Peptides against a protein of PDB entry 3HUF. Designs and how they scored, part 204

Target 1, 320 residues: chain A of PDB entry 3HUF
Amino acid sequence: MWIIEAEGDILKGKSRILFPGTYIVGRNVSDDSSHIQVISKSISKRHARFTILTPSEKDYFTGGPCEFEVKDLDTKFGTKVNEKVVGQNGDSYKEKDLKIQLGKCPFTINAYWRSMCIQFDNPEMLSQWASNLNLLGIPTGLRDSDATTHFVMNRQAGSSITVGTMYAFLKKTVIIDDSYLQYLSTVKESVIEDASLMPDALECFKNIIKNNDQFPSSPEDCINSLEGFSCAMLNTSSESHHLLELLGLRISTFMSLGDIDKELISKTDFVVLNNAVYDSEKISFPEGIFCLTIEQLWKIIIERNSRELISKEIERLKYA

## One batch from the design tools (peptide; made by RFdiffusion4, then SolubleMPNN)

Design b2_p26_3_s3 (from b2_p26_3, 14 letters changed)
Fold by OpenDDE base, seed 3:
Structure b2_p26_3_s3 (fold): chain B 320 residues (1-320), chain A 26 residues (1-26)
Amino acid sequence: as target 1 above (320 residues)
Amino acid sequence: DKELEEEREKESEKILEEAKKKEALL
């Protein structure tokens, strides 16, 4: 999200979030959802127009800012951004830090980008929330992104956490839920006066982790916990692969159970299957192969003695 | 378990702080 602050109390000592939208900036406007009052004698009554665009798909993958357009409103002394005069038709900015000088005002408005990128676990929740979150200047998506800061867990009471949730946790993403998204949707009015009133995800995340025993105590307890083991997996999802990599596993991929030959068996400690394949083929698994689902693996990984548990299970099936 | 709750709280704070740092750098 864009946040503005200013020197010399020209913004009344307040920080403000600029959501996507258009703002008239000047000395003689009243602060509201479309106006920014700036207190200086050197600033025109109506001085500039700021336009914040909604996030792009690229912004979701990069964590880059919503495009910031600045137009001078035909003022006597113009507007500058990063010491450059704004062009007659306005200019657009993708820099994360903008020093905006209105006319001859000795104090600048400092705009800075705070990245918040929300990944969703399922397309239904994305479809429900994306529009509202984009109107907050928050990029959203389904795919894994290095820019992701938050991950929306689907609240399914009594279900196992998804692979996406497991992976989001291990990559140290703040896990949130629909209750936090609802809370975010209410902040537009309060943050006009004070950007510090933006809700923190900490309480939501604490409550999720506290109330769900399927989370380990720390991602660090699970990262590389299976170093030295080898697995084979059905080529299903990138998140499943990345999850197994974060566990420190050496991974081989196969396309079908028929591809599990003696060579693959010889270099593999266990086979990771999706639930559908596991349930359909459990009676047809080759002898001497330890097959499990990611959810079964996760139940072992969250235990403090995960390496011992895996070793015992491998041994049990080699001598069965 | 109070110890587990305290560990999870501390980790939650760490993850959020890492996210905030990422938000400031991105």
Scores: peptide ipSAE 0.106, ipTM 0.688, DockQ to the pose 0.012
Fold by OpenDDE base, seed 1:
Structure b2_p26_3_s3 (fold): chain B 320 residues (1-320), chain A 26 residues (1-26)
Amino acid sequence: as target 1 above (320 residues)
Amino acid sequence: DKELEEEREKESEKILEEAKKKEALL
């Protein structure tokens, strides 16, 4: 989201979130959803127009800012951004930091980008929330992104957490739910005068982690917990592969169950399968192969003695 | 278990702090 602050008390000592939209900036406007009052004798009554675009798909992957357009409203002394005079037709900016000088005002408005990118696990929830979140200047998507800061867990009562949720947790992404999104949707009016009123996900995240036994105490309890073990996996989602990598596993990929030969079995401690493959009664594995799902693996790795549990299962199957 | 709840709370705060640091670098 864009946040503005200013020197010399020209914004009344307040920070403000600028959501996507259009703002008239000047001395003789009243603060509202489309106006920014700036207190200086050197500023025109109506001085500039700020227009913030909704986030692009690229912004979801980069954590980059919503495009910031500045237009001078035909003022005597113009407007500058980063010491450059704004052109007559206005200019657009993708820099994360903007120093905006209105006319001859000795104090600048400082606009800075606070990155927030929300990944969704469920496409239906993305479809429900993306428009509202984009109108807050928050990039949204389904795919894994290095820019992801928050992950929306699908709350299906009584279901296991998804691989996406597991991986988001191990990446140290803030896990949130629909209750936090509902809360975020209410803040748009309250944060006009004070950007510090923007809610953080702390309480939501704490409640998710505390009250759900499917989460370990920390990501660090699971990261590299299976270092030294080897697995084979069917070519599945990228998140599944990345999850197993974060566990410290050596991973061999195979394209079909027919590729699970004696050589592969000899090099691997266990085989990771998706639920659809594992639950298939049509699949018979050779004796001595340890097969499990990612969800079954997760149930083991969240235990404090995960290495011992995995070792015991490997041993049990070697002597069976 | 109260001890486990307190541990999960502390680690949740750490994760959020690390996430905030990441947000500031992006």
Scores: peptide ipSAE 0.031, ipTM 0.626, DockQ to the pose 0.012; fails the geometry check
Fold by OpenDDE base, seed 2:
Structure b2_p26_3_s3 (fold): chain B 320 residues (1-320), chain A 26 residues (1-26)
Amino acid sequence: as target 1 above (320 residues)
Amino acid sequence: DKELEEEREKESEKILEEAKKKEALL
């Protein structure tokens, strides 16, 4: 999201969130969803137009800012951004920091980008929320992204957390729920005058973790917890692979259970399967190999004695 | 806290026992 603040009292000492949309900036406008009042005798009654575009798909992967357009409204002394005069037709900016000078005002408006990118675990929730979140200047998507700051957990009562949720947790993404998204949708009006009223997702995250026993106390409890072990996995999910890597596992991939030969067994401590393969093939697993689902593995990993539990199982199978 | 840890440990043990029972049926 774009946040503006200003030197001196030209913004009344307040910070403001600028959502996607168009703003008339000037001395003789009233603060609302489309106007920014600036308090200076050196500023025109209507001085500039700011236009913030909605996030692009690229912005979801990069965490880059929504495009910020500035147009001077034919003022006597013009507008400058980063010490450069704004062109007659307006200019567009993708820099994360903008120093905006209105005419001869000695104080600048400082605009800075606060990165927030929300990943969804399922397409249904994305379809429900994407439009509203994009209108807040928040990029949204389904695919894993290095720019992802928040992850939406789907609350299904009595179900195991998904692999996406597990991985989002281990990569230190802030897990949020539908209640937080609902709250974000309501704050749009309140943050016009005070950007500090933007809800902190950390409290929502803490409440999710506190109320759900499927999470460890910290990602650090699980990261590299299985260092020195080797697994084989069916080549199905990138998130599953990345999850197992974060556990410190040496990973071999196979395409079918028929590819689990004596050589692979000799190099592997256990096999990780998806639920569908585990349930269908549990009667045909190779002898002398520990097979489990990623959800079963997760339940072991969240325990303090996870290494001992896995070691005892591997030993029982190798010496049976 | 201790009761919750003991309950989680018992669940982990059950998961491991279920995995073994599936292997012993093979």
Scores: peptide ipSAE 0.026, ipTM 0.316, DockQ to the pose 0.006; fails the geometry check
Fold by OpenDDE base, seed 5:
Structure b2_p26_3_s3 (fold): chain B 320 residues (1-320), chain A 26 residues (1-26)
Amino acid sequence: as target 1 above (320 residues)
Amino acid sequence: DKELEEEREKESEKILEEAKKKEALL
């Protein structure tokens, strides 16, 4: 999200969130959803127009800012951004920090980008929420991104957490739910005067982790907990691979169960399968190898004695 | 278990603090 602050009292000592939209900036406007009052005798009554675009798909992967357009409104002394005069037709900016000088005002408006990128685990929830979140200047997507700050868990009562949720937790992403998204949708008007009124996800996250026994106490309890073990997996998802890497596993990939030969069995402690393959092929598993789902692995890995549990299960199936 | 609840709460606070640090670097 874009946040503006200013030197001196020209913004009345307030910080403001700028959502996607158009703002008239000047001395003789009233603060509202489309106007920013700036208190200086050196500033025109109507001085500049700011236009913030909705997030792009690229912004979701990079954590980059919504495009910030500045146009001078034919003022005597113009507008500058980062010491450069704004062109007659306006200019667009993708820098995360903007120093905006209105005319000869000795104080600048400082605009800075606070990165918030929300990943969704469920495409239906993304379809439902993406428009509203984009109108808050929040990039959204389904795919894993290094820029992701928040992850939306879909709560289905009595279901296991998804691989996406497991991975989001281990990579220390703030897990949120639809209740937080609903709350975000209501704050748009209240944060006009004070950017600090933006809701923190901490309470939502605490409530999710507290009320769900499928989460370990810490990501650190799981990270590298299976160091020294080797697994094979069907090459089905990048998130599953990244999850197993975070567990410290040596991973081999295969394309079909028929590719599991004696050599692979000799080098592999267990095979990780998706639920559909596990359920369909359970009768045809190669002899002498332990096969499990990611969900079954997760139930073991969240236990304090995960290494002992895995070792016992490997031994049980090698000698059965 | 109160100890487990307090541990989860402290860890939630660390994760959020790390996320805020990440947001400031992005």
Scores: peptide ipSAE 0.153, ipTM 0.729, DockQ to the pose 0.012; fails the geometry check

Design b2_p26_3_s4 (from b2_p26_3, 12 letters changed)
Fold by OpenDDE base, seed 2:
Structure b2_p26_3_s4 (fold): chain B 320 residues (1-320), chain A 26 residues (1-26)
Amino acid sequence: as target 1 above (320 residues)
Amino acid sequence: DKEEEEKREKESDEILEEEKKKLEKL
């Protein structure tokens, strides 16, 4: 989201969040959802128009800012952005830092982009929240991206966490829930006047982790925790592969259980399957190899003695 | 509309006079 601050108290010492929308900026406007009062004799009564666009789909993948449009309102001394005079028709900016000079005012308005990109685990929650979050200037999507800062966990009471949630956790993405999204919606008016009132997602994350026994204390407890072990995985989601890589596993891929030969068994400590294959093919598992789901593997990994637990299960099946 | 504009002008002028007094004391 865009935040503005200013030198020389021309914004009354306040930082403001600029949500997507249009703002008239000037000396003789009242601060509201569509107006920014700037206190200076050197600026016009109505000096500029700021327009913040809603995030694009591209902004979700790049972590780029919402487009910031500046138009001068036919003022005597014009408007400058980053020392460049704004064109007569207005100019659009995608830079993360903007120094906005109104007329001959010696103090600048500093606009900066605070990155927030929210990934959703399922399309239903995305459909519920995307419009509201886009109106906050927050890009949203379903796919993994290096620009993602937050991940919305689906709370189904009594269900195991998804592979997407596991991977988001190991990537150190801030996991949030619907309660945080609801809270974001309620503070919209208060954060217009004071950007410091923006709710801390890290507090929500800490509460999720503390209240859910399916999470380890930190991602660092799990990252490379299975270094030195080898697994075979059915070629499924890229997220599943990346999750196993973050555990420090050597991964072999196969297309069917029939591809698991004696050579692969000799080099593999265990086989990772999806739930559907595990449930359907349980009777057809290769002899002498430990087969488990990602969710079963996760239950082992979150334990402090994960390496000992997995070693015991491997040994139990080699000597059975 | 005209009374509300005159009110906004007065409030703006008062704030600008207070700021000028703060800047003259620095």
Scores: peptide ipSAE 0.022, ipTM 0.478, DockQ to the pose 0.030
Fold by OpenDDE base, seed 1:
Formats: C-alpha cells, sequence, structure tokens
Structure b2_p26_3_s4 (fold): chain B 320 residues (1-320), chain A 26 residues (1-26)
C-alpha cells in the first residue's frame, strides 16, 4: 500500500494510506476518500492530483508499487517529484519512494510503498476477496511468489493444513485467515486519518499458531530438521518439492511408482506421495520402502523428536 | 501583470523563509 507522510506538520503530523483512487491535494480541501489537505501557505488551494492505480498481475510477482500518477493543477510554481518537474499532462511513477514537492513549499510529502502481497491457498477465497484487496492496493494471487508477504489459510473445520499452508509457514510468510481479511475491510475509512490504525497481521498469525496444534512454534523448528535424510517424490508439485527442500531433504524425483527400483530404494529413506496417489496405489507400494503422504510427513515434522520418529518408522518398515 | 507577479513572488518567498525557519526549530 502507498503511505504518505510529510515534514513540517503539513499533513498535521499524521501518516495516511492512499488506496487506489484519485485524490485532489491542496491547502483548501477537506481530508476525505478523494482529498488530501496540505497545510502550507506556499501550496495552492487545489495544487495537484494524485492517482493510484489498482495492482497489476506483475506487482503480485515483483512486490512493486501500484502505479502513482501525479498531475499539477496548473499552479504557478508547479509540482516536483524526486526533484523533477511534473510534466503538463502528469507523470506516472513506479519507484517505491517519492518525494513530492508542491510549489515552493519547503516541506516535502514523502510517499513510500509498504509491500503487502497476499497469496491465497483457495481459488474460491481469492475470487471472494481479490477485488476488495485490490481496491486497498494489495496485490493478490494463487501462485507462489517471492514477493508474497501474507498467506490466506483456508479454514476447513477438521481438515489438515494444506501443502500450500505448510510451505507458506516454512517460508516465514505471515499466515492469516478470513477474520483478518474481514477486519482489514473495516479499517478503510479510519486509516485515512492515521496509517498506524492498520491491523497487525502478526497478531492474527500468533493466534492461528496458538490455536492450531498442526503448527510448530516457529518455522525454525522444521527448517532443515530432516537434514541428512533422502526422499523420493512424484514430480507433480513444485510447492511440494520446495517444501521438502526446506526440510533439508535430499530429493529424488520419479514419474511413476514403477520407476521406484532397487537402486532408488537403496538411496532413499522414504517416498513422499500426494494423497491421491497414496490412496489409489496403497496396494502397489514397493516392499522395503517407507511410503507416506506430505500430511503424514508434516505430522512427524511438527514433533520435537521428528528425526527419531522418522528413523523409527524407516526401520520398522525395512524389517516388516 | 508584472508588478502583481513580482508581488506574488515576493510574498511566496517570504512564506518560504518563514516555513524554513520553522523547520530549523523542529
Amino acid sequence: as target 1 above (320 residues)
Amino acid sequence: DKEEEEKREKESDEILEEEKKKLEKL
């Protein structure tokens, strides 16, 4: 989201979130959803127009800012952004930091981009929330992104957490739920006056971890916890592969269960399968190899003695 | 027009100097 602050109390000592939309900036406007009052005698009654675009798909992957357009409203001394005079038709900016000078005002408006990109685990939840979040200047998507800051967990009562949720947790992404999104939707008017009134997603995340026994206390408890072990997986999911890498596993990939030969068994401690393959192929598992689902692996990995537990299971199945 | 422009410029510069002096005191 874009946040503005200013020197010399020209914004009344407050920071403000700028959501996607158009703002008239000047001395003789009242602060609302479309106006920014700036308190300086050097500023015109109506001085500039700021226009913030909704996030692009590219912004979700890059964590880049919503496009920020500045237009001078035919003022005597013009408007500058980053020491450059704004052109007569206005200029667009994709920089994360903008110093906006209105006329001869000695104090600048500082606009900065606070990175927030929300990944969804579920396409139905994305479809429900994407429009609202985009109107807050928050990029949204389903795909994994290095720019992802938050992950929306799908709360299905009585279900195990998804691979996406497990991976988001290990990536140290802030896991949030629908309750946070609901709360975030209510603050839109209040944050016009003070950007600090934005709800802290970390509090939501702490509450999720505290109230769900499927999460360890920290990602660090799981990261590299299986270092030295080797697994084989079906090459079906990049997220599953990355999850197993974060556990510190040496990973071999195969295309079918028929590719699990004696050589692969000799080099592999266990085979990781998705639920669909595990359930369909239970009868066809090779003898002498430990096969488990990612969810079964996760149940082991969240235990404090995960290495001992997995070693015992490997031994039990080698001698069965 | 020119005298009114010079007057507006002078008034703007006086305001600028007053605002700079406020910045130096913060």
Scores: peptide ipSAE 0.023, ipTM 0.561, DockQ to the pose 0.028
Fold by OpenDDE base, seed 3:
Formats: sequence, structure tokens, C-alpha cells
Structure b2_p26_3_s4 (fold): chain B 320 residues (1-320), chain A 26 residues (1-26)
Amino acid sequence: as target 1 above (320 residues)
Amino acid sequence: DKEEEEKREKESDEILEEEKKKLEKL
């Protein structure tokens, strides 16, 4: 989200979130959803127009800012952004930090981008929330991104956490739920006067982790916890692969269960299968190898003695 | 609309006078 603040009390000592939309900036405007009052004799009654675009698909992957357009409203002394005079037709900015000088005002408006990118675990929730979140200047998507700051957990009561949720947790992404999204959708009025009233996602996250025994105490307890072990997995999910990598596993991939030959078995401590394959009564698993699901693996990894538990299961099945 | 505009102008002029007084003290 874009946040503005200013020196010399020209914004009354307040910070403000700017959502996608158009703002008239000047001395003789009242603070509302489309106006920003700035208090200085050096500023015109109506001085500039700020226009913030909705996030692009690229912004979801890069964590880049919503495009910030500045237009001078034909003022005597113009507008500058990062010491450059704004062109007559306006200029657009993708920098994360903007120093906006209105006329000869000795104080600048500082605009900075706070990165927030929300990944969703399922397409239904994305479809429900994406429009509202985009109107807040928050890029949204389903695919993994290095720019993701938040992850929406799919809560089905009594279900195991998804692979996406497991991976988001290990990546140190802030896990949130629908309650946080609901709260986030209502803050639009309160943050006009004070950007500090933005809801804290870390509180929501702490509550999720505290109230769900499927999460370890810290991502650091699980990262590289299985270093030195080797697994084979079906090459179906990038998230599953990256999850196993974060555990410190050496990974071999196969395309079908028929590709699990004696050579692969000789190099592999265990095989990770999806639930559909694991639960299939029609599939003969290779003899002499430990097969488990990602969800079963996760239940072992969250334990403090995960390495000992895995070693015991590997040994048990080699001698069975 | 005109009365609200005149009110906004008066408030803006009061703010300008206060800012002048602050700057004269610097």
C-alpha cells in the first residue's frame, strides 16, 4: 500500500494510506476519500492530483508498487517528484519512495510503498476476495511468489493443513484467514486519518498458530530438519518440491509409480506420494521402501524428534 | 456549494494567518 507522511506538520503530523483512486491535493480541500489537505501558504488551493492504479499481475510477482501518477494542476511553481519537475501531462512513478514537493513548500510529502501481496490457497477464496483487495492496492494470486507477504489459509474445520499452508509457514509468510480479510476490508475509512490503524496481520497469525496444533513453534524448527535424508516424489507440484527442499531433503523425481525401480529405491530413504496415489488400493507400492504422504511427513516433522522418528520408520519398513 | 466554498476559504485563510504567526517566530 502507499503511505504518505510529511515534515513540518503540513499533513497535521498524520500518516495516511492511499488506496487505488484519485486524490486532489491542496490547501483548500477537506480530507476525505478523494482529497488530501496540505497545510502551507506555499501550496495552491488545489495543487496536484494523485492517481494510484490498481495492482498489476506483475506486481504480485515482484512486490512492486501500484503505479503512482502525479499531475500538477497548473500551479505557479509546479510540482516536483524526486527533485524532477512533473511534466505538463503528468508523470507516472513505479519507485517505492517518492519525495513530492508542492510548489515552493520547504517540506516534502514522503510517499513510501509498504509491500503487501496476498497468496490464496484456493481459487474460490481468491475469486471472492481479489476485487476488494485490489481496490486496497493489494496484489493477489494463487501461484507461489517470492513477493508474497501473506497467505490465506483455507480453513475447513477438522481438515489437515494444505501443502500450500505448510510451505507458506516455512517461507515465513504471514498466515491469515477470512476474519483478517473481513477486518481489512472495513478499515478504509479509519486509515484516512491515521495509517497506523491498519490491522496487524501478525496478531491474526499468532492466534492461528497458537490455536492450531498442526503448526510447529517456529519455521526454524523444521527448516533443514531432514538434512542428509533422501526422498523420491511424484513430479506433480512445485510447492511440494519446494517444501521438501526447505526440509533439507535430497529429492529425486519420478513421473509414475512404475518408474520406481531398484536403482531409485537404493538411493532413497522414503517415497512421498499424494493422497490419491497413497489411498489407491490398486497400486502395489515398491517392496522395501517407506511410502508416506506429505501430510504424514508433516506430522512427523512438527515433532521435536523428527529425525529419530523418520529413521525408525525407515528401519521398520526395511526389515518388514 | 457557494456557502461551503466561502467557509473553506475562511478556514484556509485562518490557517494561513496561524502559519504566518509561526513563521514570524522563527
Scores: peptide ipSAE 0.024, ipTM 0.546, DockQ to the pose 0.029
Fold by OpenDDE base, seed 4:
Structure b2_p26_3_s4 (fold): chain B 320 residues (1-320), chain A 26 residues (1-26)
Amino acid sequence: as target 1 above (320 residues)
Amino acid sequence: DKEEEEKREKESDEILEEEKKKLEKL
């Protein structure tokens, strides 16, 4: 989201979130959802127009800002952004930090991008929320991204957490739910005058972990917990691969269960499968190798003695 | 409300006087 602050108290000492939309900026406008009052003798009654675009798909992957357009409203002394005069037709900016000078005002409006990118676990939830979140200037998507800051967990009571949720947790992404998204959708008016009133997702995340025994106490309890072990994985999902990497596993990939030969068995401690393959192929598993699902592996790694548990299962099946 | 308008005018005048003092120090 874009946040503005200003030097010299020209914004009355307030920080403000700018959501996607159009703002008239000037000395004689009243602060509302479409106006920004700036108190300076050097600023025109109506000085500039700020237009913040909705996030692009690219912004989800890069964590880049919503495009920030600045137009001078034919003022005597113009508008500058990052010491450059704004062009006659307006200019658009993709920098994360904007120093906006209105006319000859000695104090600048400082706009900065606070990165917030929300990943969704399923396309249905994305379809439900993407429009509202984009209107908050929040990029949204389904795929793994290094720019993701938040992950929406689907609350199904009594269901196991998904691989996406497991990976988001280990990646230290803040896990949120529908209740937080509902709250975000209502905050537009409350944060106009005080950007600090933006709800902290960390409290939502703490409540999710506290109420769900499927989470370890911290990501650090699981990261590299299986260092020294080797697994083979069916080449299925990027999230599953990255999850296993975060566990400290050496990973080999295969395309079919038929590729699991004596050589692979000799160098691999266990095979990780998705639920569909595990359920369909469990009768045809190779002898002398431990096969499990990612969800079964997760149940082991959240235990305090995960290394001892996994070693015991490997030994049990090697001598069975 | 007239009182809220007068308060906003006063706050604006205080900021404008502070701006002037900051300029005199530069």
Scores: peptide ipSAE 0.022, ipTM 0.508, DockQ to the pose 0.024

